# Designs tried in a protein design run: peptides against a protein of PDB entry 7UQJ. Part 207

Target 1, 160 residues: chain A of PDB entry 7UQJ
Amino acid sequence: PELYQNFNITPPRGVLFHGPPGTGKTLMARALAASCSSDERKITFFMRKGADILSKWVGEAERQLRLLFEEAKKHQPSIIFFDEIDGLAPVRSSKQEQIHASIVSTLLALMDGMDNRGQVIVIGATNRPDAVDPALRRPGRFDREFYFPLPDVKARFKIL

## One batch from the design tools (peptide; made by RFdiffusion4, then SolubleMPNN)

Design b2_p21_5_s1
Fold by OpenDDE base, seed 4:
Structure b2_p21_5_s1 (fold): chain B 160 residues (1-160), chain C 160 residues (1-160), chain D 160 residues (1-160), chain A 21 residues (1-21)
Amino acid sequence: as target 1 above (160 residues)
Amino acid sequence: as target 1 above (160 residues)
Amino acid sequence: as target 1 above (160 residues)
Amino acid sequence: AEEELKEREERVKEAEKRREE
């Protein structure tokens, strides 16, 4: 309730930050985590990279995702930030597609398994929202999307 | 001269932004580019990812790096921003080590070949400065390093 | 000298970050603080909110501002970050206008009283640069302005 | 690189337009 009230969002289980590289997605996620932490209510911030989930956790990615969500639940209120969530997309091999499908299915199940009353918010950041599995963008998952445009090149120069 | 005077750095050919993920390195590089553009003096901002240099430019990475530096020189004053420059590090295979060594050697040569009078600044961002080739961290290359700490959890809460 | 050399700004006593809400102003200020901290040279980062200066420090705001600047000077090199500096603007009452005028006059005097050799940078962030007292935007105060353009308006409110 | 960035900005604008549609 309160974490979502502080975000003024009807409790999305997940928020997708999308937009071109260097538009401040990762940075905004950290700022949101900081902004919602009070002296009385510290938010625990967990960060993972999509590419690291595939590369570092080869054969353990599903387990590490489960542990991440359990740890986030244990330390609630929490934010789980997935940077470069499009990096969960398979590199071009049939074996990687199966591994990706398993990892994404695990992430879907973990997001679906979060009780609406859990003080855990998931933020995904991507430069390519269309490269994110459409299943992740469904209601109860990353159902809120925030574009981070390039500060218009014209706006950048009017700043100066 | 003037770009480096506007950057008030004894002209480092390169600046390394390092620090934990999501500490604002990429955003800072863009803000610096913006900050140094005036209405009279537009800075051209080029961005590349270290991992993209390896993966997208397999067999052409050296050529694409040369083209990038030539284009930056053509559109000077310019900033070349390498995000995740530690992603140029070889994946553990002897063939990838040779490809990495060639790409890094090309980048070294391009940074060394920039006339000190060139209005081109190179910014590298990494979460792992120790994973960046020490040769890139030598004088005349990424010889200035900027740590982007995690906003200390204590600093976050003293702010709230 | 060195802090301003690292910022590459002819020592502005103040930098105004302006632009629509959530554009990364606060986060950029933290990243700047972080970027200029080396292992050898830690920058002390002070943060205050404009609204908190009015609301929490009613009757003591001038004293708290003086203490803040003294502490920043004591712990130099330092950054003083005023988030929501437009929140120093009076809410619609004649008494609040006088209090605001006194607080702003104190801030002006503190910024003017900083020796150009002081390793203290003041960063103000606002969503409404036109709501910031023009006197704060004069040379030797917030004389450098950085617009933080909206990531397109349609984007950020879908997060919230 | 500027053209590719511009094409990417145009593709993002077109993708946004297609979502409004």
Scores: peptide ipSAE 0.000, ipTM 0.272, DockQ to the pose 0.058; fails the geometry check
Fold by OpenDDE base, seed 2:
Structure b2_p21_5_s1 (fold): chain B 160 residues (1-160), chain C 160 residues (1-160), chain D 160 residues (1-160), chain A 21 residues (1-21)
Amino acid sequence: as target 1 above (160 residues)
Amino acid sequence: as target 1 above (160 residues)
Amino acid sequence: as target 1 above (160 residues)
Amino acid sequence: AEEELKEREERVKEAEKRREE
């Protein structure tokens, strides 16, 4: 919210941070949360893993997503950070495809249902942007993308 | 403190994080604070901007620095992070030079006055290490320097 | 190397970065590499995943570890960063346990075989420090530990 | 913009592949 308010821009509902592992996607999300938090305005940072949504919340994943968004709204301004959001991508087994499709559909509905005036930002991080459902990348969802390259070998040698 | 205690080293009074903007200096300082904080031992993180010290604390900057160091000592183990510490560097106007010189002299005295047993670390971040007063870079002050290079221009272009 | 040399400490052969996902372990390792690199002294940063060691290097994992350590020694000063080092922990299948035990034993031997004068630091990152083989946590291996907590709501309020 | 993004992603896949080699 605050970062986007400072730029007089309508905050995207979702930002996709994509790039190789260890490029700092999660840490950028935390830094953004920290930078937007002041003594007066504390941002609440929620973190979930895409894989945990599928594996730990068997049969309740949709409910847990709803509760997460409700809690984020209750504690606004908020950041919801989905680490490994590509973990919400359907796995090749047909039964899992239906469960995954239901969870993704719930996330889509929750992102679509966020009021434009809500002080909730959703950040999805992935190592595999191509594995993220294209429906999540549509306007009003993860409609802004930030690439986190590996520090190129030359850039590594300067960072190193 | 804890990072240095774990290594059985005398903590430097100050660490200078230098490098171009967006290299993660501030984020490293926060991550160090987080990494040194446990359930048993919470580090208190104080953040100030060099520019804010000069602009917001007109006529009281020296007092506010003293209070900051006293509070950091009271809440030890502590990290004082000065973002944009080069903002304490004199700007070419003679009246500002005297005020800046007084503030820098106060910071020098506070860093010199820290007991070696104090669990307070001072981190200064700058984009312009050459704009940092050489007196701040002396032993017992910011006597350790960490360079945060730009991810090489090509890697920057990939983050963008 | 340089971080520890600057502190006049014997560098631990290994540092364990542990804490919940997204606490910045990998980024801290990169930024430490960055901070220890200068225009004159470039550190070489090697990154491997614990899971990749087990899954991608089937039948050659021990050889690849040896080659990694040789390359790190050749390109010293160097940092070897093992992300998800808990991924080297034995999986409950007996055949995997033997393969994992062999890989872990190779890593132990490589860490033990590092000359104390070597400018190679090994950093292991894990979300599950208790899943890391206790043998890796012994003196001369990952003998220093850094906890990367989730910024607990209380710790957030102190870092902010 | 999408082509530049795709070309960046390919260059990264190549850079990752060169790290796996």
Scores: peptide ipSAE 0.000, ipTM 0.213, DockQ to the pose 0.046; fails the geometry check
Fold by OpenDDE base, seed 1:
Structure b2_p21_5_s1 (fold): chain B 160 residues (1-160), chain C 160 residues (1-160), chain D 160 residues (1-160), chain A 21 residues (1-21)
Amino acid sequence: as target 1 above (160 residues)
Amino acid sequence: as target 1 above (160 residues)
Amino acid sequence: as target 1 above (160 residues)
Amino acid sequence: AEEELKEREERVKEAEKRREE
């Protein structure tokens, strides 16, 4: 947070990890969280699957997002990791528009509402970055994206 | 810093992130910075583009480097991230030798002059690792290099 | 550590970095360690090569592993980085079974014996993830795997 | 500490794509 105050740069709130399945998106998220925690300073790691927020909390998904961000704020410094975030925030043009639109709007508001001085980091992982709502990929949200490439089949075979 | 004292290993001062454009070199640098900041301990993140140090500060580039390292030392723990570092420290054999040679020499001296107990990390990102002066890639400088590969076009199409 | 207590999820203890040689596995581990250390909170970074534990400590390899984990626990927060971990923990079916089996069993026990509240992170790097004992790749051990791909030769040539 | 290391790797992988975009 203070990192970015010295440069008048809006601190990034959200990271999008994207790449093929098995490229280690979830792994990198967890490795980052693990490396940041000390005896003096423990980070708090919140993990959710995008599809789980929709499927387990029919009609409560927005409330569960709010509670997640409140709990992350309460337990600062914290990471919120959304695995399979394309399941949580699909492109607004998807045929399940009405339920997804409100959840996306809530996630947008939560990410926009984070204090720039707060110490909550949001990481989203997806296999389909183009399936994530473009509104989430704007500055102050998932405004940073990290690509996890698959090895070329030939490169994979040279490791074997 | 203390990490390396237990092993009599000179702590690396610099990390070179290299790979094609769009492979997430700048992202990895900022994600490391972001993950290191807590409520109790904020890291300070200094970002510069190599070309900006040369272009914005004609005749002051060395002084700006010194000030950057002094400010990073003052605001420990800190990360100095040089994006496009090949623009700051081109190979000494490049036709713009005289201006680049002094800046490279200053950066070398600043990296060599960092106390091994200090908590300043320098990250350089480049698309052209071979265009970075080999003197910067020596132990105690950018002595660590991380490659960010592009996905194979075929692997990228299997994600779509 | 506390990160995973809120979710009743066993905190991952180990990260496996895998990919071809020259893909930056060792570099990522060190960059993570470096970025985690502050003035207030220094991480302690323990680095070992898998083959060095076997070759330098004939008959003492298990003891050296125990001492390494004890020292890492004493100097929390800490990272234990095993470079070339396939040399330390080859697949149990390898013809050098007896020496490797006891070392692998000791490493398994040490990783399983880490307190979930402890602040020791174990990173293993390998060029051959399939040569690492599958027992090390289970939940609570190296339960997280990060792939470092080589550029396709064509992608490498587009960077030149 | 393992949770905090995983936070740092992710936050780094966030800020590079902001610059390549």
Scores: peptide ipSAE 0.000, ipTM 0.191, DockQ to the pose 0.037; fails the geometry check

Design b2_p21_5_s1
Fold by OpenDDE base, seed 5:
Structure b2_p21_5_s1 (fold): chain B 160 residues (1-160), chain C 160 residues (1-160), chain D 160 residues (1-160), chain A 21 residues (1-21)
Amino acid sequence: as target 1 above (160 residues)
Amino acid sequence: as target 1 above (160 residues)
Amino acid sequence: as target 1 above (160 residues)
Amino acid sequence: AEEELKEREERVKEAEKRREE
């Protein structure tokens, strides 16, 4: 939020952090959430894991997503961080359970319903961007993507 | 390995990284792997997720753990990183399925069987250290623990 | 840069990463540099160590800083990471050698001279934020600060 | 619970920061 507001930039509704596991996606989301809190303007950071939303809230995942977005709006400026978002919103397949399809549909609707004036940023982290439903990667949703490369020797070389 | 050798410290067989989700546990494990890789001495980094070992390898989890440790030994110096190790080795409860108990027993035996001369480090990451079987936290296993605190809100402010 | 540009956010001129040694400051700077590199938009990452600028470039440190900023501008979007920036820009004291004062003055001028439209981010890392010249921590310079807490000292000691 | 965990973690970090200062 403040990252965007301090620059007079409308925060993107959604940011997809993708890259190999342990490339710092979750840490970056936290650092961003961190960096956005000022003494005058605390950012509320909501973190959910994609698999937890599916497994812990069987039959209530849609409601919990709605409540999460409502709470994030109530406590704005806020960041919603979905870790392992590929677990929450897998690519729509003919084999995808109706429950997963409905959760994806709810998340799409929630992201589409975000007021552009809202100080809520949604960050999704995944190790498998191609496993995320392409509908989530459209404009107004996770329309911005950050690749987190391995601290590969090449990433070291771009750093060195 | 070199991180420990440079300090004349025998690498712990196991290190438990614990702290809230997205405190950089996975990133630190990767940083350690990266920092320990010199041009002369590349560290092989093995990453497994606790839940994946249970879910993807139903009935073969013990075998996959053995193979992982054998491969890590073959490619030493190496790091085995278990992300979400609480998913692999939950606290032994009367409700713990015999399958989970056998996997925990296998992991215990593998860690106990690590030669102190082996350049294999096992790093477990968890958000819930108290959900990890206490047997794994004994000397010769995950006998070393790192707390990863959340990035401070004030640290957060100054960057945004 | 892309972290900010992908969000239409003017990159802060300077970000100070501070916290105990080995808290992941260098790793985060690397992850940021890495994350900002898309296939279409590679970020050039320049890393310099504060002590190296003083010791390797005796009498040319100011010139090397200028060249570094020019090269970063030429290869934008770019990140300049100063590791151990307290070695480069210690708190101005009456005992501060004229050489250190001139280097600090040059760095201040370079940061002040950064066009807000420039896709150059300067990240300074320090273990001692209070040892960094307060002039560097003013708006338009390292006006943003991230605290990197130790993975608990006991945690570090368990790896050490 | 997550907010309280965060506040606790923030307090721990402020305490760590104060120990490093």
Scores: peptide ipSAE 0.000, ipTM 0.298, DockQ to the pose 0.047; fails the geometry check

Design b2_p21_5_s2
Fold by OpenDDE base, seed 2:
Structure b2_p21_5_s2 (fold): chain B 160 residues (1-160), chain C 160 residues (1-160), chain D 160 residues (1-160), chain A 21 residues (1-21)
Amino acid sequence: as target 1 above (160 residues)
Amino acid sequence: as target 1 above (160 residues)
Amino acid sequence: as target 1 above (160 residues)
Amino acid sequence: DEEELKELEEKVKKAEEIRKE
């Protein structure tokens, strides 16, 4: 919230951090959470790995997502960080259709159901933004994208 | 200290983290501090911003540096992290000569006065290592340098 | 290499970065790589995810590890960074015994076979150091450990 | 976007500072 207030922007419901592994996506999310936290206003930081939600809760992943969003709302201001969100919400056209489709649908509904007045920011991190369901990348969801490049080997060579 | 003890090395008095903004210098210092802390051996982490020491204490900055080093010594093993150390210890040739010269001289003396047996590590972070007084970059002071590259400006421009 | 050369230490064959997700382990490894690179001395940074090596190459993972170490040696000075190394080299006592056992054995042999004169550093990152095979955490392998704590406000209060 | 990125970097920097307090 405050991060976006300082930008004079309506906080996106979701921000997609994309870029190769080890580019600092998760770190940036935590740093942003910490920046928005003061002694007066602590931000609750929820972290989940997309693949873990899918793998641990094959029959309850939807419920766990709902509980996560409810808990985040209860402990607002809050940040929900999904690491490897491509593991949670892969492209619908992959033949693993049914289980993924319902989880993605639940996440879409949860993001759509967030009141713009809610002090909950969702950050999704992925190494493969194109492997994330395009429906999640639409306005009112992960509508803002931040690319985290590999420090290009050549780029580092110009910085060095 | 323990970082270097585990290396069987005399801890450097100072380590310079340099590289553009947002490259993780400050985080690195904290991660190193945390990594050196165990349940058995807690490392005290002191953080100061170079510009803050200069701006808040225009007449007492030298005293505040002395107190910081005394406190770090009292609470050893400890890490002193200077963020934006170029703001504290700019190159002497900059016409802000007199006040900076005495603060830099005090920092030099404090780093020189650290017993090699002292479990105090000083980390300075800067976006401009060349803006740091070369006297601080000499052996027995910030004698080790770590570069934190920007993910290339061009890579960032492809990220945007 | 230079990180440790600047420390006047024999570079460990391996460094374990451990700590919860998003604590900057991968970023740290990259920052260290960058810091050790200069215009005169470029460090080649190899990154692999442990789970990817295991999953993509179920029958060739050992060969891929060998090729990685050969390539790192060919392009020395170099850093090999394993993200999620617990996914590559889990504890042997886990009933996924056979395939993991041979991959772990290969990694052990590769780390043991590194000449101490070799300008290759291996960094393993994990969220669960106790899930990494203890044989990898022995001297001459991942013999140095760096903990990256969650910025749990309470955990920081224990680190401070 | 570039200003927003710079401000994000400054905010990340400030976060790291607040996280340090």
Scores: peptide ipSAE 0.000, ipTM 0.202, DockQ to the pose 0.061; fails the geometry check
Fold by OpenDDE base, seed 3:
Structure b2_p21_5_s2 (fold): chain B 160 residues (1-160), chain C 160 residues (1-160), chain D 160 residues (1-160), chain A 21 residues (1-21)
Amino acid sequence: as target 1 above (160 residues)
Amino acid sequence: as target 1 above (160 residues)
Amino acid sequence: as target 1 above (160 residues)
Amino acid sequence: DEEELKELEEKVKKAEEIRKE
């Protein structure tokens, strides 16, 4: 608790990883969680899939999002990774648009409601950044975007 | 400031991410910046593209590099990410080789001139590590190399 | 030493990166090392390949693992990256199973023997998480798993 | 399983922290 307080640095609430499928968005999010972890600081990693929020949690998606953020806060420092966050976007149906609007509104409120002292970071991954609600891409939310390009050819690591 | 001083470990000034296009080099660099950030320690992330340094900053590239490193130092702890750092390499023209040599020399001087107490990390990403000037790949510069392999098949995360 | 102590957060001793070949597991591990490095804190990165531990170090694998962990401890903060950690798994031979069991037991003991104050992180990468010994995937060892998906199509970074 | 999850979570968190700066 105390250690993070002394830097008056507004922690990033949300990061959007965007790029083609398989560009390593999910992988990066996970690798970031591990890098921030040390023997003295373990970061809790939560993963959810946007399509699962929309399809598996229908009628409870808002509640499951709240529980996820509460659990992340309880286990802080924490990372919440939303894979395929564009999967929160409705398929072209009016009823799905209302559900989407409610889910996105809840996610916005949860991201906005993270106190500046919370050690919870939210990563959204998408193959379609333009399919992510512009409201999620504003400051204090997914206010930083990371593009994941396609790998064309296998290269080799040399650690020197 | 103080905590990092007690490790007489010469910090890596630079890290080379190399691998095929779209292996997530750029993404990793950005994700690394986020991972080093905490509520107590926000890391400022700067991104530049090597081709933009060579083409958009022609005649001012050295100045823009200096300003970038000054801005990074001012906002320390900071990460400077050079995407397509092999794009600093000239296309096969003698005039471009001289411009390249000057830009690379400036980058070397800036990386060498980072005091051991600065909190500025430089990440270079390339699809062509062999197209990166060997002088950039020496100790105190991009002295650590990171290979980004191609993903062949989609696997699934299980967090246990 | 002190900064990490104030978070009574049991640091992850080990992280498993799993996903298809070329998904950037090796790359991520290396990038994580760089991100945790700052001007004040250089992280030493060690890389070993699981198949090399099994095949090149036959009869000395346990000793080489001990030396690797001692060297990592000496150069702390450090990251040990095991690429293809599933390559520690025997090919289907009884003699290789005993050798594997001894090597894995040594690795477990080394991961368990990392004092909670050590700044050594162990990353294992595999294409086959199910081929990694379940004992390695327990708390205090590779107790965090990271899935690396395949990139399908090149997208572009926008930093906002 | 919990610890691997937590390290993944921290790395994701740090990626997000870089994004906010």
Scores: peptide ipSAE 0.000, ipTM 0.194, DockQ to the pose 0.028; fails the geometry check
Fold by OpenDDE base, seed 4:
Structure b2_p21_5_s2 (fold): chain B 160 residues (1-160), chain C 160 residues (1-160), chain D 160 residues (1-160), chain A 21 residues (1-21)
Amino acid sequence: as target 1 above (160 residues)
Amino acid sequence: as target 1 above (160 residues)
Amino acid sequence: as target 1 above (160 residues)
Amino acid sequence: DEEELKELEEKVKKAEEIRKE
């Protein structure tokens, strides 16, 4: 309940879903989107995969990010979900430094440029929170982190 | 029932599973393969990920697709499942135009070249149906589309 | 029960989870990690995706693998889970032969260099076991293979 | 058939979702 109430009233905040892969990060982002959508208020859900932006949008990744944020703002209330965000925004020490640095810089600027009155939530999912540029994990960006622990044995028995 | 009967008797058709990621597209493709396999009739299930064909098979992707379709035909009845097919067959307007155009052209030719008596079904899964080249979504190719909607709140409560 | 007992007492062994994608390989690796973790004994779970090591760590992949194994040893008992390991360690006949050969050689050396008293388990998951370099599937490496079959209709009805 | 497919899609989705969590 409270998380959904906070999503409706809170200024644009980045939420980092992190934890081992297959811990339900992508699912939870969607369940959140669905739960925040009522008959009266549909939330527009955008999704991009970090590695896809790097591989599919070579030399246009920054433009695609800008367009994504513009479209999200146009269709607010909206959620932008970045799956595998560590693929998009690796730590600046990675050898593909220049391309990653430009994309990360663009993402930082887009997150910082979100009006506090905007009804756009950005969710990043990663298996490696420490592989995400620390600049993205600062206040006003991905400043909330939700750890998705491994499913316990009980979760296993429900699946099997 | 009818879908499985149709799978056994229908000419080779592409089925596009689309919907947000984690909507069960990959699982459904498998459940379909398993349900169509009887003790008397085993269906051979092939799977490729679109991004993997582009990244792992640079300069051989077309050949790998040809080999995949040949192998599928050799082991019919068979299912070829392309996960994240938007990674393999992006809209022709993508800047990696030449490589993608050749791969898409090959995939089109392979789908069109399937004998209507062939027992090869092609399933594509995507999170972004609009990122798939519209030529692949035409009759005789991925001409059936199944939308995998977000789980409702009830789905969430069974998972949590 | 027995699988968990074997994980606690067995020398460092690679376990290859293979089977079609979305057969629960990633989930099972996690359920194993969770089941092996008690209140008294927390297992550290490391995860890397094969394609991510190749794409994100170009020219540093070998170093990242070394660091991963060092960190896993430092935090033992630990599990290193490689998802999509066929992306990291393709068969040596792949055209990106030189880069893949060096990474595979490093992974082989790291697996062979694990002390038999080390409490580090390496789990590889793949959709294509035959796309994994056979050298990784030898005794002392990924010498145990668990096939994740397609869910049968019964598995479907339990999930559904 | 569409309803059964939808129900199946929802259920499969729930399963992949449980697998992701």
Scores: peptide ipSAE 0.000, ipTM 0.161, DockQ to the pose 0.023; fails the geometry check

Design b2_p21_5_s2
Fold by OpenDDE base, seed 5:
Structure b2_p21_5_s2 (fold): chain B 160 residues (1-160), chain C 160 residues (1-160), chain D 160 residues (1-160), chain A 21 residues (1-21)
Amino acid sequence: as target 1 above (160 residues)
Amino acid sequence: as target 1 above (160 residues)
Amino acid sequence: as target 1 above (160 residues)
Amino acid sequence: DEEELKELEEKVKKAEEIRKE
């Protein structure tokens, strides 16, 4: 929202950072979070790992997602960063456990329920964008995608 | 070695990146890998997650570690990055599964067996340095430790 | 400008990354440049070292700065990253060479001349924020500052 | 490599656009 207000572009509710492991997704999310708060405007940064929400909150993962979004809204402007979001919201398959399907459905609903005026951005990071449920990659959800290539020596040079 | 040759500092065999989640540990490891490779001297970057070695290689984790170190030595200069190394090498406890104890022992032996002349650096990243086996944090192993603090909220504020 | 437009925050013309050497300033600038480009919206990244502008462009440094800002404006949205900006824009002193004073004055004028609607951000990185001319740290210039704390000096030395 | 760099530059652009936006 405010992280998307001033482009006169409809703020994506979510941003997908994707690319090979260790290309800087998590640091970029931190740096974006870090670059988004001022003395006048503090952005609260919420971080969760996809696998942690699944493993630590068996049977409560939906509730914990709801609470996380409520807390982010309460402390807006806010960034919710899901590291390894492919672990939280894998591609829907007939072999997915009911818990994964339920968590994906809850995350979809939470992202759809974000007011476009709300100062909450969701950043998902993954090494495997194709392992993220395509429903999360639709407009109004993770509708913006950032690939983090390997810092190629040339990438190092164009940025050096 | 050459990564550290210019400092006239004995290159650590291992470096521990520690700090809160999303403080840039994985990105710094990649950036170091990127920053250490030139057109004349390409550093090969090997990445593994501690949890992945345990979960994907049940019963073969020791062999996979040996192969990883051999491959890194073959493609030297090299960086081996263990993300979430606390998952691979947790603190020795009476409750540790035999597999964890065996993996820790193998990793200790591999790090001790690295020739100081070999151009292989091992980087371990953890959110919980105190969850890493103290034996790995000794001289000649992960004898170097990087704290990645949260980007100061003020640092965060000064750019926005 | 646009980098900060969407926060309803007056886009800083410049952002100062400061902190001890090897704290990830250059990496963060790179990651920010990488994270800012979309398939729809490509940000051109211009990198210069402060010392390189002084040493390589003796007598042309002002012209090269002007050309750099013009090129960045032509290829907007753009990031201009000055690594080691304390080498380019040291604190004004009676002992400063006329060339340094002239370069600082030109950089001040270029930053003041940036339209708040222009999609050019200037990032300066320094190990010594107190060695940067205070005039550059004023509102509408490098009015935003990020501290990159040492990954523990022992830590840094272990990977450096 | 240059395309990956352009893609990296383009993704840093998007993330700063996201940081902007």
Scores: peptide ipSAE 0.000, ipTM 0.345, DockQ to the pose 0.041; fails the geometry check

